# Ledger of designs, part 9: peptides against a protein of PDB entry 4AID

Target 1, 242 residues: chain A of PDB entry 4AID
Amino acid sequence: FDIKRKTIEWGGKTLVLETGRIARQADGAVLATMGETVVLATAVFAKSQKPGQDFFPLTVNYQEKTFAAGKIPGGFFKREGRPSEKETLVSRLIDRPIRPLFVKGFKNEVQVVVTVLQHDLENDPDILGMVAASAALCLSGAPFMGPIGAARVGWVDGAYVLNPTLDEMKESKMDLVVAGTADAVMMVESEIQELSEEIVLGGVNFAHQQMQAVIDAIIDLAEHAAKEPFAFEPEDTDAIKA

## One batch from the design tools (peptide; aimed at target 1 G141 P229)

Design b1_p10_7_s4 (made by RFdiffusion4, then SolubleMPNN; from b1_p10_7, 5 letters changed)
Fold by OpenDDE base, seed 1:
Structure b1_p10_7_s4 (fold): chain B 242 residues (1-242), chain A 10 residues (1-10)
Amino acid sequence: as target 1 above (242 residues)
Amino acid sequence: SAKVEKMLSL
């Protein structure tokens, strides 16, 4: 097995990005670990457009498997079938920042699947899932202008905290999720309790600064393990208006 | 808690 691995220290935790061991049938596949939380992201894209495809058919599916749910507080055996509210929300959190980064005119089917394999009850798999999905897309050869990084920022005891634990989040006055590229913030989602706009904006800047190490780690992994870029030339739709 | 969802459309 040609296994490539990148390891960084991130917010006082070890982040590991690994490819080449599992899901090798996908275009991109990344096993991401932070603490004892483990996610598998896979990216698959069609090599042709469907006839009459008018929109970009991106599907993002985040799922918490029942074997991981044995540790997740409140994980009743949800009958196989409907995504949870959390799974639906996190699927959107992953979708929102990645969707704009595909090359304009690319209308081949893209499927991103993030599967929680293990949960440690400290590290939320949503941020890890965003990072893993970004890495899997960068490895895939799809015309994706990533990577994105992601971070959660808390406000605990009058300070910013990078990726607070689930227990620290109970004391946090802020749940701020940020995703972005090296150059730009792409998405902000926040739940705030009585904080100034200055503290919130400072939290966005802190998140964007702290995600650079993750972006660099994805780039380094992609340099060593990415597939050849898919040859895609957008049809010049402006040539039909002349 | 106010949920502020901003997509920064570039």
Scores: peptide ipSAE 0.010, ipTM 0.527, DockQ to the pose 0.028
OpenDDE base, seeds 2, 3, 4, 5: peptide ipSAE 0.006, 0.006, 0.006, 0.008; ipTM 0.481, 0.486, 0.484, 0.492; seed 5 fails the geometry check

Design b1_p10_8 (made by RFdiffusion4)
Pose (drawn by RFdiffusion4):
Structure b1_p10_8 (pose): chain A 242 residues (1-242), chain P 10 residues (1-10)
Amino acid sequence: as target 1 above (242 residues)
Amino acid sequence: SEALHERLHA
């Protein structure tokens, strides 16, 4: 039972989100393609709380398979091993904006895994990885508040540029990754060539405008394919507090 | 469902 939101031509690149063919046993699994870079994002959460668990346990594992680029690993064991700098950075990049959007009071194990299956030498899977992770979370039925969008905004020839490719990045004076909900920017991360607060802030806002098409697309797939929502009421400590 | 709609549009 296969389902896509393949629409979203997004910033001139085709973004496809597919579910129901791959990884049917996960709570949420989305194969996401942008251009010809492909990642599988899976989301599973435990349907129970561990005794005495006192914080929200969430793990995000982003991993790149070297076959995503047609190469065998250079390591003595010819197999991927410990995460690289890029994999741990991207893992925090997904975790940061998601961790606060789970319902206050929820403490079940949640694991989201994103695996890079194909890299097209143009479209960085890191942003795509964020979008696919957000899509799988919405589909899983966990208490995750609305979808997240994300984008990289560059600054080339005096203009904002959405999701610039790796070659476009050589000419950019800004590298800004923003992830947000429909209402709010949730995270920023950037490296900037001494640009003003105004332009930087402008790129953040441009990104938040440009990522709406993605949130819409996730909401659209969730309308056709999401699992039943997991019931979770927080405790009404409201009367005790007053 | 109503609960899913509220969660998605939160």

Design b1_p10_8_s1 (made by RFdiffusion4, then SolubleMPNN; from b1_p10_8, 5 letters changed)
Fold by OpenDDE base, seed 2:
Structure b1_p10_8_s1 (fold): chain B 242 residues (1-242), chain A 10 residues (1-10)
Amino acid sequence: as target 1 above (242 residues)
Amino acid sequence: SERFKKRLYA
């Protein structure tokens, strides 16, 4: 097994990105760990476009498997079959920032699957899932212009907190999820309690700054473990410059 | 990003 691993300290927690052990049949696969929360992201893409495909067929599925459900808040008996509201929401949180980063004109099927394998009851797997999905895509050889980073920002005791625990979030006046590239914020999702716009904007900036370490970690992992880039030439050369 | 493309596609 050619196992590649990147470890960083991030918001006072150890973030681990690992590839080469699990799901090697995928185009990209990353096992990501933060605290004791563990997710597996897989990326698979078709090597050809379907006849008559007129849109980019990206599917993102975030799943909290039943074996992890004993540690997932609210998840006693998740019956197999329908995404929960949370799974649907997190799938969208992952989809939103990655979708625009595919090379324009690429219309091959892409499937990203993020599976929660373990939950520590402190670290929400959503942020970790976003990071893992980004990393898996970067490893896949798909024409993905990532990586993205992601961060959750809280506001506790008059300060920004990076990736607050579920317990710290109860005291937080802000639940701010940000995703972005090295250069740009791609997505913001926020729930705010009586905070100024200045504090919220500062939170976005804080998130974007803090996610750079994650972006750099994904790049470092990809430099050592990425597959050869899929030979894709977009019909429109202007699409390469984004 | 062009930076990531340059690292992976160069």
Scores: peptide ipSAE 0.021, ipTM 0.612, DockQ to the pose 0.194
OpenDDE base, seeds 1, 3, 4, 5: peptide ipSAE 0.019, 0.019, 0.022, 0.021; ipTM 0.658, 0.641, 0.629, 0.664; seed 4 fails the geometry check

Design b1_p10_8_s2 (made by RFdiffusion4, then SolubleMPNN; from b1_p10_8, 4 letters changed)
Fold by OpenDDE base, seed 3:
Structure b1_p10_8_s2 (fold): chain B 242 residues (1-242), chain A 10 residues (1-10)
Amino acid sequence: as target 1 above (242 residues)
Amino acid sequence: SAALRARLNA
């Protein structure tokens, strides 16, 4: 097994990105760990466009698989059919920042699946899922202009906290999720309790600064483990308007 | 990214 691993310290926690052990049939696959929370992201893309495809067919599916009653919050046997509200929201959080980063004119089907394998009840798998999805896409060879990083920012005791625990979040006046590239913020989602715009903007900047280490870690992993870029030339759509 | 692909192809 050619296993590649990148480990960094991030917000006082160890982040591990690993590829080459699991889901080798995917175009990209990353096992990401923070604390004892573990997610698997897989990226698969079609090597051709479907006839008559007029839009970019990206599907993102985040799944919290309940393996045993007691390790995932909300662990009643939900029937195999409908995502939870959380799974739907997190799927959108992952989709929003990655969708704009595909090369214009690419209309091959892309599927990103993020599966929670373990949850420590401290580290939320959503941020980890965003990071893992970004890494899996970078490894896949798809025409993706990532990586993205992601971070959650809390406001606890008058300070910014990077990726607060679920317990720290109960005391936080801010739940701010940011995703971006090295150069730009791509997505902000926020729930805020009576904070100034200055504190919120400072939180976005803090998140964007803190995610650079994750972006660099994904790049380093991809330099050692990425597949060859898929040969895709965008059709010169400007030549048909003349 | 183009930068990532440039690094991977360098």
Scores: peptide ipSAE 0.025, ipTM 0.718, DockQ to the pose 0.193
OpenDDE base, seeds 1, 2, 4, 5: peptide ipSAE 0.019, 0.017, 0.016, 0.019; ipTM 0.674, 0.641, 0.642, 0.661

Design b1_p10_8_s3 (made by RFdiffusion4, then SolubleMPNN; from b1_p10_8, 6 letters changed)
Fold by OpenDDE base, seed 2:
Structure b1_p10_8_s3 (fold): chain B 242 residues (1-242), chain A 10 residues (1-10)
Amino acid sequence: as target 1 above (242 residues)
Amino acid sequence: SERRRKQLYA
């Protein structure tokens, strides 16, 4: 097994990104850990476009498996059938920032699956899932212009808090999820309680600054573990320069 | 900067 691992300290927690042990049949696969929350992200892409494909067929599925449900808040007996509201929301949180980063004209099927394997009841697997999905795509060889980083920002006792625990979030006046590249914010999702626009904007900036360490960690992992880039030539060469 | 995006396709 050629296991590659990147470990960083991030917001006072250990973030581990690992590849090469699990789901090696995927184009990219990353096991990500923050605290004791563990997610598996897999990326698979078709090596050809379907005839008549007119849109980019990206599917992102975030799933909280039943075996992890004993540690997932509100996760009683989730029957395997339909995504929960949370799973649907988090799937969108992952989809939103990654979708625009695929090379224009790429219309091969891409499937990203993020599976929560363990939940520590402190670290929400959504941020970790975003990071893991980004890393899995960067390893896959898909024409993905990532990585993205992600961060949650709270506002507790008059300060920004990076990736607050679920308990710290109860005292937070802000739930701000940000995703972005090294250069740009790609997505913001926020729930705010009586905070100034200045504090919120400062939170976005704080998130974007703090996610750089994650972006750098994904890059480092992918330098050592990425597959060869899929040979894809977009019809429109102007799309490569963005 | 162009360099740090893993332009796998550069």
Scores: peptide ipSAE 0.020, ipTM 0.570, DockQ to the pose 0.228
OpenDDE base, seeds 1, 3, 4, 5: peptide ipSAE 0.018, 0.016, 0.016, 0.019; ipTM 0.588, 0.569, 0.581, 0.626

Design b1_p10_8_s4 (made by RFdiffusion4, then SolubleMPNN; from b1_p10_8, 4 letters changed)
Fold by OpenDDE base, seed 3:
Structure b1_p10_8_s4 (fold): chain B 242 residues (1-242), chain A 10 residues (1-10)
Amino acid sequence: as target 1 above (242 residues)
Amino acid sequence: SAALQARLNA
């Protein structure tokens, strides 16, 4: 196996991005680890557009429940239960910043699946899932203009905290999730308790600064492990209006 | 950016 790994220190924690060990049948696949929380992101895209496809068919599925499908004797595939409220929310948090970054006119089906493999009950897998999804897309060869980084910012004891633990979040006056590229903030989601706009804006800036190390780590991983770019030429939509 | 994807592909 040609395993590529990038390790960085990020917010006082070790972030590991790994590819080449599992899910090799995907276009891109990344294991991301922070603490003892582990996620697998996979990206798969169709090599052709469906006839009559008029919109970009991106689906993002975040899953915390690893049903080991193989260990239930008796053939009742419990239908994939409806995603939890959390799984639905995190799927949207991943979707929102990545959707605008696909090349205009690309309408091939794209599926991003993020699976929580392990949860340490300290490090929330949502941010890790966003990072892993970004990395998997960058490795896939899809016409994705990433990477994105992501960060959660808390406000604890009068300071910004990068990716607070679940216990630190109980004391936080801010739950601020930011995703962006090297150049721009793409998404903000926030729950704020009695904080000034200045502190919140400072939190967005702090998040965007702190995610640069993650963006650089994804780039470094992709330089060593990305597939060849999918040959996609956007249809010259200007030629049809003439 | 196109520059970032170009760097990933370089």
Scores: peptide ipSAE 0.017, ipTM 0.645, DockQ to the pose 0.195
OpenDDE base, seeds 1, 2, 4, 5: peptide ipSAE 0.016, 0.016, 0.017, 0.017; ipTM 0.646, 0.633, 0.610, 0.645; seed 1 fails the geometry check

## One batch from the design tools (peptide; aimed at target 1 A142 H224 A225 F230)

Design b1_p11_1 (made by RFdiffusion4)
Pose (drawn by RFdiffusion4):
Structure b1_p11_1 (pose): chain A 242 residues (1-242), chain P 11 residues (1-11)
Amino acid sequence: as target 1 above (242 residues)
Amino acid sequence: SVGGITDRLKP
């Protein structure tokens, strides 16, 4: 039972989100393509709380398979091993904006895994990885508040540029990743060539405007394919506090 | 798949 939101031509690149064919046993699994870079994002959460668990346990694992680029690993064991700098960075990049959007009071194990299956030498899977992770979370039925969008905004020839490719990045004076909900920017991360607060802030806002098409697309797929929502009421400590 | 726009998904 296969389902896509393949629409979203997004910033001139085709973004496809598919579910129901791959990884049917996960709570949420989305194969996401942008251009010809492909990642599978899966989301599973435990349907129970561990005794005495006192914080929200969430793990995000982002991993690149070297076959995503047609190469065998250079390591003595010819197999992927410990995460690289890029994999741990991208893992925090997904975790940061998601961790606060789970319902206050929820403490079940949640694991989201994003695996890079194909890399097209143009579209960085890191942003795509964020979007696919957000899509799988919405589809899983966990208490995850609305979808997240994300984008990279560059600054080339005096203009904002959405999701610039790797070659476009050589000419950019800004590298800004923003992830947000429909209402709010949730995270920023950037490296900037001494640009003003105004332009930087402008890129953040441009990104928040440009990522709406993605949130819409996730909401659209969730409308056709999400699992039943997991019931979770927080405790009404409201009367005790007053 | 149940689908639909629940209160969690509303903006």

Design b1_p11_1_s1 (made by RFdiffusion4, then SolubleMPNN; from b1_p11_1, 5 letters changed)
Fold by OpenDDE base, seed 2:
Order: structure tokens, then sequence, then C-alpha cells
Structure b1_p11_1_s1 (fold): chain B 242 residues (1-242), chain A 11 residues (1-11)
């Protein structure tokens, strides 16, 4: 088994990105670990466009399987059949920053699935899921202009905290999720309690700086494990103006 | 200045 692994220290925690062990039938597959939280991201894409496809058919599905909930006091049997509010939100948090990074004119079906395999009750799997989805897309050969990084920023005791624990977040005046490329912020989502715009903007900048190590880790993993790029020629949109 | 995101096409 050709297993590739990247390990970095990130926000005082070990981040591990691994490929080649699980989900080999996917175009890209990444097992990401932070603390004892573990997610599997898979990316699959169609090798042809459907006839008459007029939009880019990207689907992102984040799911917290009941097996991961076995350590969560109060993880009651959610009836199989509808995403939770959290799963819906995190699916959107992953979708928003990645969707603009596909090559213009690419209209092949893309499916990103993030599955929480384990939760430590300290590290939220959402940020890890964003990172894993980015890595899985970069490995897939899809025409994706990633990687994205992601970070959560808290504001605790007058300081920025990178990826605060669920317990530290109770004391945080900010829940700021940022996703971006090396060069640009692509998405901000924030819940803020009575903070100045300066602190919030500083939090976005802090997040973007701190995610660079993750972007570099995804690049290093892709250099060792990415599939050959899918040959995609965008239809010459200049031929429809005659 | 349209900063073209250079695709990181791995060689």
Amino acid sequence: as target 1 above (242 residues)
Amino acid sequence: MVGGLTPLLLP
C-alpha cells in the first residue's frame, strides 16, 4: 500500500494528513487527524459532462456518523435520512470556498464527502473537514485551483486563539471561521460578541496567516500523492459570439 | 492588474 503522510504542528496540535490507506476508489481520499478527531474526505468527479449540463454540479456532503458520536454524551440515534443543522452548515462551509476554485467551464459532476470517523470532544471536525476536503480535491486530479486552508479563530482573554477547543470556545467572544488560498481569503463566517471591527479584521488576518502551514502541508502531500491532472479543455466561449 | 491564480499544475 503506498501510504503518504504529512504531519505538522498547527496551533499547538498535531495535524496529520494521510492518503493511500482508505477509499482508494475515490479520485482523491484523505484521512485527516487533529488530536483524536478523525475525518475522511473523498473527492470523486465525472470524466465527462452530462448532455445539456448548464451549471457546475458540485455536491458537498459533511456527515457525522453515529459511530463518531459514541464518545459524545447525548449522541442520540439521529434517524437516518436528513442532514442535521450542523451537517448542513459545515457542508456549506466546505462548499463556499472550494466552488469558485474550479476551472471556469468545468461542468462535470463533483462529489465531496467528508465523514467524521472519530471525535475527541476537544477538536471540532468542521475545520479538519475543510482541510481534508481541500487535500482530497488536490489529490484527485480534478481541475481545482486549490488548496484552500481553513482556521477557526477565537478571542479569549484579549488574544487570538487558533482552533480553540470546544471548552475554550465557551470563553471565546469570537467564533470566526476563515477559509482561503495562499493569496486570498475566500470565505468568512463569524459569530461575534461585542468586539470591534479591528479585532475581527485582525482575526481574519490571523486565520489567513495561520492556515499557510496547512496549505503548504497539502501541497507537500499532493507533490507525493496527487493523480495526474484531468485533461480538461474549457470550451472556447469565444466560439459562441459568432 | 488581474492577478491570475497560476494553477499549481504539478509538473
Scores: peptide ipSAE 0.007, ipTM 0.472, DockQ to the pose 0.081
OpenDDE base, seeds 1, 3, 4, 5: peptide ipSAE 0.006, 0.006, 0.007, 0.007; ipTM 0.459, 0.471, 0.445, 0.459

Design b1_p11_1_s2 (made by RFdiffusion4, then SolubleMPNN; from b1_p11_1, 5 letters changed)
Fold by OpenDDE base, seed 3:
Structure b1_p11_1_s2 (fold): chain B 242 residues (1-242), chain A 11 residues (1-11)
Amino acid sequence: as target 1 above (242 residues)
Amino acid sequence: MKGGLTERLLP
């Protein structure tokens, strides 16, 4: 197995991005760890467009499997079949920032699956899932103009906190999830308790600054472990207007 | 603008 790993310190926690051990049949596969929370992201894309495909068929599925049940807060035996509200929301949080980063005109089917393998009860797997999905896409060879980074920002004791623990979040006046590229914020989602716009905007900037280390870690992993880029030339629709 | 990873990995 050609296992490649990137490790960084991020928000006082060790972030590990690993590829080459699991899900080798995927176009990209990343095992991501932060604390003792572990997620597997897989990216698969079709090598051809379906006849008559008129839209970009991206699907993102975040899932918390039953073998992690008992280490997940609220652990009811989830019957297989319907995404929970959390799984649906996190799937959208991953989808929103990645969807606009595919090359225009790419209409091959893309499937991103994020599976929570372990939860430490401190580190929410949603942020880790966003990072892992970004990394898996960057490794896949798909025409993805990533990476994205992601961060959660809290406001605890009058300060910004990067990726607050589930316990620190109880004292937080802000739940701010930001995703972006190196150059731009792509998505903001926020729940805020009586904070000024200045503090919130400062939180977005803080998140975007703090995610740069993750973006750089994904780039470094991809430079070593990415597949050859899929040869996709968008039809030059501008050449038909001359 | 730094192109995305795809632009950096394409020759």
Scores: peptide ipSAE 0.012, ipTM 0.500, DockQ to the pose 0.127
OpenDDE base, seeds 1, 2, 4, 5: peptide ipSAE 0.011, 0.011, 0.009, 0.009; ipTM 0.492, 0.485, 0.462, 0.479

Design b1_p11_1_s3 (made by RFdiffusion4, then SolubleMPNN; from b1_p11_1, 5 letters changed)
Fold by OpenDDE base, seed 1:
Structure b1_p11_1_s3 (fold): chain B 242 residues (1-242), chain A 11 residues (1-11)
Amino acid sequence: as target 1 above (242 residues)
Amino acid sequence: MKGGLTELLKP
């Protein structure tokens, strides 16, 4: 098996991005690990557009499998038929920053699936899922102008904390999720308790700085393991202005 | 007040 792996230290934890072991039938597939939390991201894209497709058909599906639920608080009642509120929210958190980064006019079907394989009760799989989805897209050959990075920022004991544990988050006055490229913040989602705008803006900047190591790790993985770019020529929309 | 700020910072 040609297995490529990138390992970095990130927020005092080891982040591992791996490709080539599993899900080889996908266009891109990444196994991401932080602590004992493990996610699989897969990216698949259609090689042609459907006739009459008028919008970009991107689907993002984040799912926490029942076998991981033995380590997920409250996991005892996942009926296999409806996404949980968490799964729905995290699917949107992944979708929001990646959707704008596809080449304009690309309307081939894209499916991103993030599956939580293991949860350690310390590291939330949502940030790891965002990172893994970004990496899987960069490996796929899809016309995706990523990578994105992502980070969670807490405010604990008067300081910023990168990717706080689930226990540290109980004491945090901020739950700030940021996603972005090397150059730009693409998405902010926040829950804040009585903090100044200055602290919140400082948290966004801190997140964007801290995600650069993840962006660089995805680039390094892609340089060694990406598929050939899919040849996509945007339909010349100037032909409709005659 | 738990204010969720959902902003897509458009590039």
Scores: peptide ipSAE 0.011, ipTM 0.481, DockQ to the pose 0.023
OpenDDE base, seeds 2, 3, 4, 5: peptide ipSAE 0.008, 0.011, 0.005, 0.007; ipTM 0.493, 0.503, 0.350, 0.461

Design b1_p11_1_s4 (made by RFdiffusion4, then SolubleMPNN; from b1_p11_1, 4 letters changed)
Fold by OpenDDE base, seed 3:
Structure b1_p11_1_s4 (fold): chain B 242 residues (1-242), chain A 11 residues (1-11)
Amino acid sequence: as target 1 above (242 residues)
Amino acid sequence: MVGGLTELLKP
């Protein structure tokens, strides 16, 4: 196996991004670990557009599989048929920041699947899933203008906390999820308890600063393990209006 | 509210 791995210290935790061990049949595949939480992200894209495709067919599926159910809070034996409310929400959190970063006019089918393999009951797999999905897309050769980073920010004892534990989040006055590129914030999702706009904006800036190390780690992994870019030239739709 | 914050933070 040609295994490539990037390891960084991030918010006082070890983040590991690994490719080349599993899911080698995908266009991109990343095993991401933070603490003892482990996710597999896979990216697959069609090499042609379907005839008459009028929209960009991106599907993001975050899933907490039954084999991990003994390690996931509330993990009853899920019948394979319906996403939970959490799985639906996290699928949207991953979709929102990545969707606008595909090259305009690309309408080939793209499937991103994030699977929770292990949960440590401390590190939420949603942020890790966002990072892993970004990395898998950057490795895939799809016309994706990433990477994105992601971070959760808490407000505990009058300070910002990067990726608070599930226990620290019970004491947090803020649940702020941010995703962005090196240059821009792409998505914010927030639940806030009586905090000033200044503290919230400072939390977004803190998240965007802290995710740079993750963006750099994805770039370094991609430099060593990315597939050749898919040859995609957007049809110049401006030439049909003359 | 959240959608407005993301638009304000785009360069």
Scores: peptide ipSAE 0.011, ipTM 0.494, DockQ to the pose 0.030
OpenDDE base, seeds 1, 2, 4, 5: peptide ipSAE 0.007, 0.008, 0.008, 0.007; ipTM 0.402, 0.420, 0.411, 0.422; seed 5 fails the geometry check

Design b1_p11_2 (made by RFdiffusion4)
Pose (drawn by RFdiffusion4):
Structure b1_p11_2 (pose): chain A 242 residues (1-242), chain P 11 residues (1-11)
Amino acid sequence: as target 1 above (242 residues)
Amino acid sequence: SLHTLPDWMKP
């Protein structure tokens, strides 16, 4: 039972989100394509709370398969091993904006895994990885507040540029990744060539405008394909506090 | 068919 939101031409690139064909046993699994870069994002959460668990346990694993680029690993063991710098960075890049959007009071294990299956030498899967992770979370039925969008905004020839490619990045004076909900920017990460607070802040806002088409697209797929929501009421400590 | 979204996903 296969389902896509393949629409969203997004910033001139085709973004497809598919579910129901791959990884049906996960709570949420989305194969996401942008251009010709492909990642599978899966989301599973435990339906129970561990005794005495006192914080929200969430793990995000982002991993690149070298076959995503037609190469065998150079390591002595010719297999992927410990995560690289890029994999751990991207893992925090997904975790940061998601961790706060789970319902306050929820403490079940949640694991989201994003695996890079194909890389097109143009579209960085890191942003795509964020979007696919967000899509799988919405579909899983966990207490995850609305979808997250994300984008990279560059600064080329005096203008903002959405999701610039790797070659476009050579000419950019800014590298800004922003992830947010429909209402709010949730995270920023950047490397900037001494641009003003105004332009930087402008790029953050441009990104938040430009990522709405993605949130819409996730909401659209969730409308057709989401699992039943997991019931979770927080404790009404409201009367005791007053 | 369409699914109803839970309140935590509504604006």

Design b1_p11_2_s1 (made by RFdiffusion4, then SolubleMPNN; from b1_p11_2, 6 letters changed)
Fold by OpenDDE base, seed 1:
Structure b1_p11_2_s1 (fold): chain B 242 residues (1-242), chain A 11 residues (1-11)
Amino acid sequence: as target 1 above (242 residues)
Amino acid sequence: MKKKLPEWMLP
């Protein structure tokens, strides 16, 4: 196997991004690890557009499967069934920042699947899933103007905390999830307890600064492991409005 | 040789 790995220290934890060992049938596939939390992201895209396709058919599916459920709080033996509330929310958190980064006019079907393989009860797999999905898209050859980074920011004892543990989050006055590119914040989701707008804006800036190391790690991985770019030229639809 | 990312994949 041609295994490529990037390892960085991130918020006092080791982040590992790996490709080439598993899910080789996907266009992009990344195994991401932080602590003992492990996710697999896969990206698959159609090589042609369906006739009459009028919208961009992106599907994002985050899933916490039954084999990880022995370490997931409230992990019922999910028989094949409706996504949980968490799985639905995290699927949207991944979708929101990546959707606008596809090349305008690309209407081939894209499927991103994030599967939680292991949970350590400290590191939430949602941020790791966002990072892994970004990396899998960058490896795929799809016309995706990423990478995105992502970070969670807490506010504990009057300080910002990058990717707080599930235990630190019980004492946090902020749950701030940010996703962005190198240049821009693309998405903010926040739950806040009695904090000033200044502290919240400072948290967004802190998240965006801290995610740069992840963006750089995805770029370095893609330089070594990305597939050839899919040859996509958008139809010049601006030539029909003269 | 480092493969250059396509220009649309670079920040």
Scores: peptide ipSAE 0.025, ipTM 0.549, DockQ to the pose 0.730
OpenDDE base, seeds 2, 3, 4, 5: peptide ipSAE 0.021, 0.006, 0.000, 0.020; ipTM 0.534, 0.427, 0.387, 0.520

